# Peptides against a protein of PDB entry 9GMZ: the designs that were tried, part 318

Target 1, 343 residues: chain A of PDB entry 9GMZ
Amino acid sequence: TGFPLELLTRPATERLAYFENYTVAHPRLKEVYEILMRTIAEPAGASFIFVYGASGVGKTTLRLRVEQKLTELALPKLESDRARVPVVGIEAIAPESRYFNWKEYYTRALITLEEPLIDHKFDYGVRGISRDNFGKINVESKVVAPALRRALENALIHRHPDVFFVDEAQHFGKVASGYKLQDQLDCLKSLANMTGILHCLLGTYELLTFRNLSGQLSRRSVDIHFRRYCADSPEDVQAFKSVLLTFQQHLPLAETPNLVDHWEYFYERTLGCIGTLKDWLKRVLSDALDREATTITLKDLQKRALSVAQCQKMFKEIQEGERQLSETEADVQNLRSALGLGA

## One batch from the design tools (peptide; made by RFdiffusion4, then SolubleMPNN)

Design b2_p30_1_s4 (from b2_p30_1, 16 letters changed)
Fold by OpenDDE base, seed 2:
Structure b2_p30_1_s4 (fold): chain B 343 residues (1-343), chain A 30 residues (1-30)
Amino acid sequence: as target 1 above (343 residues)
Amino acid sequence: MPLEPLPSFLSSDKSIDFLSATERWKELKE
């Protein structure tokens, strides 16, 4: 079934919001979701989950759907345990300097943990952390990063989330030296160990550089590769076309556009990344609604497409990430062969 | 195989979107 036909009589804002909130259960998203949910439920002594994949593959969508599901699953317990938070999700910020701003990271994490309605009585044990009348955390400028870390540790222990999400986690790796990168990993590892809270780092393939620097993280980490759809795979092409077919049925327009016939152009400008595809279609839908258009044309698509230069840059980044993973897989195979384990 | 549309990603059988789950969470905390 497509979009509710009643949307055609509704305001453009509501029509756009429908499409924005619509998520296709495409094969790769479903697979990664199931793996991630299982790993969160049964971490088997893991302290970290790494979810890596191309920019625009849908990592944020994955996170939001997992956060939603964990919240839904926790609802019955939250009636009895008002202190509990089922999940915490933050976005790592790109460092303005050669150093990661841990003070800002801890502050954002604390703010995210403290929804105004959650346990107004929790004392962080840190002077200069207060709540306003709306329950929002205020951190005074005098509060140092080690104090904020202790406050976050206490908050995570008290709230006991099933997982702590860090989106755009490749930003931890954007530091001037490999030594400082190791220190950051050790800092995160210590936070996970001290709190007993599972950390999930979501990021681009740049996150692999961060992962590979810590041979110690590998022992307590689970890796999840969120792959794009590849044009050299008939199955992936079929899945990508199915996504286009689904989106064309869920664009709240009077006439259903034929997106599937343009699948190669969509693939060229998204590199098989469904997040990129959805964002493109959102922009085009917004333009169409502004014009009160009955459908979307190829010309409308072309106006909002990523440039060839942008796609070439993104593709190089993807190829480098996929190459690094392929080399790792080859190394594993070589190790297995050297150990006398069959291929 | 014929090209078929994919299902929507529904977090629950109940049409509880993320916003409704968070709102319900807020209501339970009030």
Scores: peptide ipSAE 0.283, ipTM 0.645, DockQ to the pose 0.221; fails the geometry check
Fold by OpenDDE base, seed 5:
Structure b2_p30_1_s4 (fold): chain B 343 residues (1-343), chain A 30 residues (1-30)
Amino acid sequence: as target 1 above (343 residues)
Amino acid sequence: MPLEPLPSFLSSDKSIDFLSATERWKELKE
């Protein structure tokens, strides 16, 4: 079934919002979702989950869908445990300086844990943390990072989320020195251990560098590779075309555009990343709605496409990440072979 | 095989939409 036809009579904002909120259950997203949900339910002593994949593969969409599902599953328990938060999700910010801003990280995490509707004013035992009249946490400038950490530890213990999500987690790795990166990793490890809360770090393939620095974390982590669709796989090409077919049916336009006929061009400019595809189509849809256009043309697509230079840069980053993973897989196979285990 | 459209994520897992889940979580806390 396509979009609700009633949207054609609705404002452009509502039509755009429909498409923005629409999520295709494409095979890779479904697979990673199922693995992630299972791992959250049964972490088997893991303290970390690493979800890595290309920029624009759909990691944020994955996170939001897991957050939604965990919230839904927790609804019946909320009546008995009003203090519980089912999930916490934050986005790591790229440091403006050579130093990761832990104060900002802890502040954001605390703010996210305390949605204004949590009537139970938890006293964090930290002077300079207050709530405004809307229940929003205000952290005074004088509050230092160690105090905010203690507040966050207490909050996480009290709220007991099933998982703590950190999106764009490769930003933890963007520090000036390897020593500082280890300290950051140890800091996250300590936070997970002290709170007993499972941490899920979502990021680009740059997250692999961060993951590989701690041999101890690797033993207590689960890795999930969110793969793109590859043009050299007939199955992946078919899945990618199916995504295009689905999106063309869910663009709230009077005339259904033929996206599938342009699948090679879509692949060229998305590298098989469905998030990149969706963002592209969202921009094109917005332009079409602004013009009151009945459909989307190839010219409209070309206007909002990523440049070849952008695609080449992204592709190099993907190839490096895929290479690192392939080498690891080969090492496992070589080890198995050397042990006399079948491939 | 003929090319077929994929289901929406919400229809696939029978979950409520993200906004509705969040709103309902909020309503139950009030």
Scores: peptide ipSAE 0.235, ipTM 0.655, DockQ to the pose 0.241; fails the geometry check
Fold by OpenDDE base, seed 3:
Structure b2_p30_1_s4 (fold): chain B 343 residues (1-343), chain A 30 residues (1-30)
Amino acid sequence: as target 1 above (343 residues)
Amino acid sequence: MPLEPLPSFLSSDKSIDFLSATERWKELKE
């Protein structure tokens, strides 16, 4: 079953919105979703979940689908617990300096927790944090990071989300010195412990460097690797082709484009990352709709493709991350063997 | 195996649209 044929008579904006909102249940997304949902439901004393994978693999799509499901599951409890927020998600920002801006992090987290539609005004107990008449949080410039942290701790305890998501969490690792990175890890650990809220950090393979620096976080963390599709795996190639087949049926165009026949070109320019593929097709669809085209061509695809140089850079970053994981797995096996535990 | 299309993520879980769930959550808080 493809897109609703009625879309062909609808405005370009509605046709584009359909494709933007369409999510393919591809095998890796489904697997990671099931693991993440299970881990959130039964954290077994974990304080952290690390979700790592290539840029453009689909981590944002994963987060949005989990946020949706957690919100649905919380609906029956909202009548009895008006203070509860089912899920909170923020994006970590790249530091402008060699230092992570904790003040900005805490401010963003507070703003996200306090949607203006939440009638129950929470008193943060911190001078210089107020709500405007529209329910938006205003944080005065004089408020220091330790005060914002206490406000966030109190807000997280009061709202009691099932999970706190931090997207682009590799930005925590962008610090000038190793001791400062340890202090950041200890800060996050303390926040999770003080609030009792499970933290899920989503990021690129650079997140592994952050995760590996704290032996204490490793004991209280669950790792989820969101893998790309690999061309050396027949199963992965078949899954990738199935994604292309699905997308070609869900592009709201008069003539179904043949994406599957160009699977190698799509793989070359996406590295097996479905998010990158979707974003590419979205750009091409937008161009086609603007021209009132009946279909998309290879030439249209080429105009919006990532450059070979961009793909080469991304591929090197992926290979380094995959190598680090393989070395870690080998180290675990070596440790087990050395302990007399079978491999 | 023949190449087959994959289901949509929403169709598999009979899940409410994300927007609808979020809107309903907001309405219940008001």
Scores: peptide ipSAE 0.242, ipTM 0.728, DockQ to the pose 0.227
Fold by OpenDDE base, seed 4:
Structure b2_p30_1_s4 (fold): chain B 343 residues (1-343), chain A 30 residues (1-30)
Amino acid sequence: as target 1 above (343 residues)
Amino acid sequence: MPLEPLPSFLSSDKSIDFLSATERWKELKE
């Protein structure tokens, strides 16, 4: 089944929005989604979930789909529990300075926790936190990070989300000093412990460096590797081709483009990352719609492709991350073998 | 195996669209 044919008569904006909102349930996304949903439902004393994967693998899509599902599952209970927020999701911002801006982090988290329409406006007990006429939280510049932390702790306890998502969490690690990085980990750990709220950090393989610094977090964390598709795996190649086949059927164009015949080129320029693929196709679709084109061509694809240099850089970062994970897995196997446990 | 299209998340989960879910959630909090 392809896109709704009625879209061909709709404005370009609606056609583009359809494709933007369309999510392929590709094997790796489905697997990670199922693991993540199970872990959220049954954290077994875990305080953290780490989701590692290449840039553009689809971590943000994963987060959004989990947020949707958690919201849906909570809806029946939200009638009786008007204080509850099912899920909180924020994106960590890259620090402009050598220091992570905790004030900004807490502010963004507080803003996300407060829906303007919540009748039960929570008093954070912090002077300088107010709501505008639309119910949006405003945090005055005078409010210091420790006060915002207390406000967030109280809000998380009161709202009791099933999970707190932090996307692009590798940005916590972009701090100049290893000592401050440990302090940041301890800060996050303390927040999770004080609130009893499960935290899920999604990030690139740079998040592994952050994760490995805290042996204490390791005991209370679940690790999920969101793998890309690898060309060395026939099964992964087949899955990648299936994704291309699916996308070509869901591009709201009069003539279905043949993406599958160009699978090697798509793989070369996405490194097996489906998010990168989708973003590429979105750009190409937008161009095609602007031209009122009936289809997309290889030339249209080439115009919006990542450069070879960009792909080479991304691939080096991926290889380093995959290597680190492989070494860790080997170390676990070696430890198990040394303990007389089966590999 | 023959190359087959993959399902969508929206079609598989019959999940409320994010906008609809958030709107409904907002309505329940009013």
Scores: peptide ipSAE 0.259, ipTM 0.669, DockQ to the pose 0.231

Design b2_p30_2_s1 (from b2_p30_2, 12 letters changed)
Fold by OpenDDE base, seed 1:
Structure b2_p30_2_s1 (fold): chain B 343 residues (1-343), chain A 30 residues (1-30)
Amino acid sequence: as target 1 above (343 residues)
Amino acid sequence: MEVEDPVELDFSKERALRAEIRNLRSALEA
């Protein structure tokens, strides 16, 4: 089944919004979703979940789907426990300086956790944290990071989310090398331990650096690899073609474009990353709607494609991440062999 | 082989649910 045909008579803004809100349930997304939901339900003493994969693989889509499902599952309990927030999610900001801004992190986490629609006002016990007339949290510039941390710890304990999501979590690692990165990881570990709240860090393969730096985090972490589709796998190629077929049926245009016949070009410019593919098609759809076009052409696709140089850079980053994982698997096998554990 | 249409994750129910939760929270504050 395709898009609702009535959209063809609707404004360009509604047609674009339909496609933006549409999500293809592809095999890798479903697999990672099921693993993540199971791990959140039964963490088995884990304090952290690491979800890593290529940029544009669909990690943000995964997070949004899990947040929604956890909210849906919590609804019957929220009637009796109005103080509870089922899930909280924040995006880590790339720091402007060589230091991670913990004050900004705690402030954004508090603002996200204490949305205006929460009936029960929480006293943070910290001077300079207030609510405006709309119930929005305001933090004065004089409030120091340690005070904001205590406020966040108390808020997390009181609201008791099933999971705390940190998207783009590789930004923790870009700021600090060596000892400073360890201090950041110890800070996150301490926050998880003090609150009893499960943390899920989503990011690129740069998150593997976090796993390697803290042997203690490794003992209390679950790893989830969100893989791209690989052209050397016939099953992955078929799944990628199926995604293209679904997208072409859900583009709200008068004439259905033939995307599947160009699957190799789509693969070349997305590297098997469905998020990159969706973002590309959104840009092309927006251009087509602005021109009141009946369909999308190959020229329209080429105009909004990532450059070959961008794809080459992204591919090198993917290859390095996949190599590090393969080396880790080999190291585990070598360790098992050295321990006299049979293969 | 008919490529089984990947199960359409219709987020319309989800937006409706978020809107309903927002409306319920607003109605409980009223």
Scores: peptide ipSAE 0.011, ipTM 0.402, DockQ to the pose 0.030; fails the geometry check
Fold by OpenDDE base, seed 4:
Structure b2_p30_2_s1 (fold): chain B 343 residues (1-343), chain A 30 residues (1-30)
Amino acid sequence: as target 1 above (343 residues)
Amino acid sequence: MEVEDPVELDFSKERALRAEIRNLRSALEA
């Protein structure tokens, strides 16, 4: 089924919003979603989940889908468990300085954790943390990072989310010194251990460098590789074409564009990353709606495509990440073989 | 493995669910 035909009579803003809110549950997204949901339900003593993959593969979409599902599952239990927040999700911000801003991280986490009107009587145990008249958390500038950490620990324990999501988690690794990077890992590990809350870090392949610094963290971590679609796999090519087919049916235009016939060009400029594809189509749709166009052409696509140079850079980063993972998998296989466990 | 066709997901429901949670909590505190 395509988009609701009634959208063709609606304002351009509503048409664009429809496509923005539309998400294709493509095979890789579904696979990773199922693994992640199972791991959240049964962490088996894991304190961390690492979800890594190419930029634009769809990690944020995965997070949002899991957040939605966990929220849905929590609704019937709210009467019996008033304190519970089902899920917390934040995006890590790239540090402006050589140092990660933990104060900002804890503040954002607290703000996201505390829904308006949730348990107005909850004491964070820290002066300068309050709720405004609208139930939003306010953190005074005088509150220091160690105090914010304690407040977050208390809030996480009290609210007991099923998972704490950190999107763009590779930003933890963007610090000037390897020593401070280890301290950051230890800080996160301590937070997870003290609260008993499962942490899920989503990021690019740069997250692997961060993950590999702590052997102790790795032992308590589940890894999920969110793979892109690869053109050397006939199955992946077919899946990518199916995604294009779905998107072309859900572009709120009078005439359905033929995206599938251009699949190689779409693949060339997205590297098999569905998030990159969606963002591209969103830009092209916006242009088409601004022109009151009935369809999208190849020329419209070309106008908003990533440059070849951008794609080449992204592809090098992907290849390096995929190589590192392949080497790790080979090392595991070699270890298993050496132990007599077979291939 | 047969590649399953992509399924539509609507994230607009998340905002509604969050609002519902807030309303339920408010009603329970009243």
Scores: peptide ipSAE 0.028, ipTM 0.509, DockQ to the pose 0.031; fails the geometry check
Fold by OpenDDE base, seed 2:
Structure b2_p30_2_s1 (fold): chain B 343 residues (1-343), chain A 30 residues (1-30)
Amino acid sequence: as target 1 above (343 residues)
Amino acid sequence: MEVEDPVELDFSKERALRAEIRNLRSALEA
């Protein structure tokens, strides 16, 4: 089934919003979603989940879908437990300095935990944390990072989310030294241990460097690789073509564009990343709607495509990440061989 | 092979769910 045909008579803003809100349940997204949901339900003593994959693979979409599902599952219980927040999701900010801004991190986490409509206004026990008339947390500049950490620990314990999501978590690794990176990991580990809240860090392959620094975290972490579609896999190519077919059916245009026939060009400019593909199509759809066009042409696609240079850069980053994972698998095989375990 | 309609995860439901949670919380405060 395609888009609702009634959209063709609707304003361009509504047509664009339809496509923006539309999500293709592609095989890799479904697989990672199922693994992540299962791991959140049964963490088996894990304190961390690492979800890593290429930029634009769809990690944010995955997070939002899991947040939605966890919220849906918690709704019946929220009537009896008004203090509970089912899920917390924040985005880690790239450090402006050689240091990660923990004060900003804690502040954002606290703000996210404090939905205005939570009846049980938790007293954080920290002077300089107040709520405005709209129930938003205000943190005074005088409040220091250790106090904000304690406030966050108390809030997480009180709200008891099923998981704490940190998107763009590779930003924790953007520090000046390996020692400081270990301190960041130890800080996160301590927060997870003190609160008993499962942390899910989503990020690019740069997150692997962060993950590999702590042999202690590896014992209490679950790894989830959100893979792109690979052109060397016939199954992945078929899945990618299927995604294109679905998108062409859900573009609210009078004439269905033939995206599938251009699958190689779409692959070249997305590297098999569905988020990148969706963002590209959104830009092209916006242009088409602005022109009141009946369809999308190859020329329209080319106008909004990532440059070859951008694709080459992204591809190098992907190859390095995939290489690191392959080396880890080889290291496991080498370790098994060294232990006298068969390959 | 019936291509099973990919489960449209309607994000409009997330806004609706957030609105519904908000409405439920507001209704529980009333």
Scores: peptide ipSAE 0.040, ipTM 0.620, DockQ to the pose 0.020; fails the geometry check
Fold by OpenDDE base, seed 5:
Structure b2_p30_2_s1 (fold): chain B 343 residues (1-343), chain A 30 residues (1-30)
Amino acid sequence: as target 1 above (343 residues)
Amino acid sequence: MEVEDPVELDFSKERALRAEIRNLRSALEA
């Protein structure tokens, strides 16, 4: 089924919003979604989940869909426990400085956890944290990071989410020294342990560095690889073409564009990353709607495509991440062989 | 620790996600 045809008579803003909110249930997304949902339900003593993959593979979409599902599943219980927040998710910000801003992180987490819809106002006992007339948390500039941490710990304990999501979590690794990176991991580990809340870090292949730094974290973590589609796999190519066909049907335009015939060009400029593809199509759709165009052309696509240089940079980052994972898989296989376990 | 000026924190993505979750809740309650 395609987009609702009534959208063709709606404002450009509504047509664009439809496409923005539309999610293709492609095989890799479904697989990772199922693994992540199962792991959240049964963490088996894990304190961390690491979801890593290429930039633009669709990690934010995955997070959103899991947050929606966890919220849906919690609704019947939230009627009786109005203090509970079923899930909380934030995006880590790239530090402007060489140091991760923990004060900003804790503030963002607190503001995100304390939605106005929560009837039960919790006093965190921290001076300089208040609520406005709309129930929005306000944090005064004088509040120090340790106080914000204590407030967040208390908030997480009180609200008891099933998982705490941190998107773009590779930004925790952007520190001036390896020692500082360990301190960041120890801080996150402490927060997870003190609250008893499962943390899910979503990010690029740079998250693999976190797994390597602490053998203790690796023992208490679950790794989920969100793979891109590979052009050397006939199955992956078919899945990618199917995604193009689905997007083609869900672009709210008068004439259905033929995206599938250009699959190689789409692959070249997305590297098999569906999030990158969606973002590209969103930009092109926006341009088409602004011009009141009936369809999308190859020229429209070319205008909003990532440059070859951008794709080459992204591809190098992907290749390095995939190489590191392949080496790990080979090490496991070598260990099994050395133990006399069959391949 | 330099008191960094209160950078106006952009919560646009978090607000958008919350709005979507809220809309989902409202749709399930209706």
Scores: peptide ipSAE 0.018, ipTM 0.466, DockQ to the pose 0.015

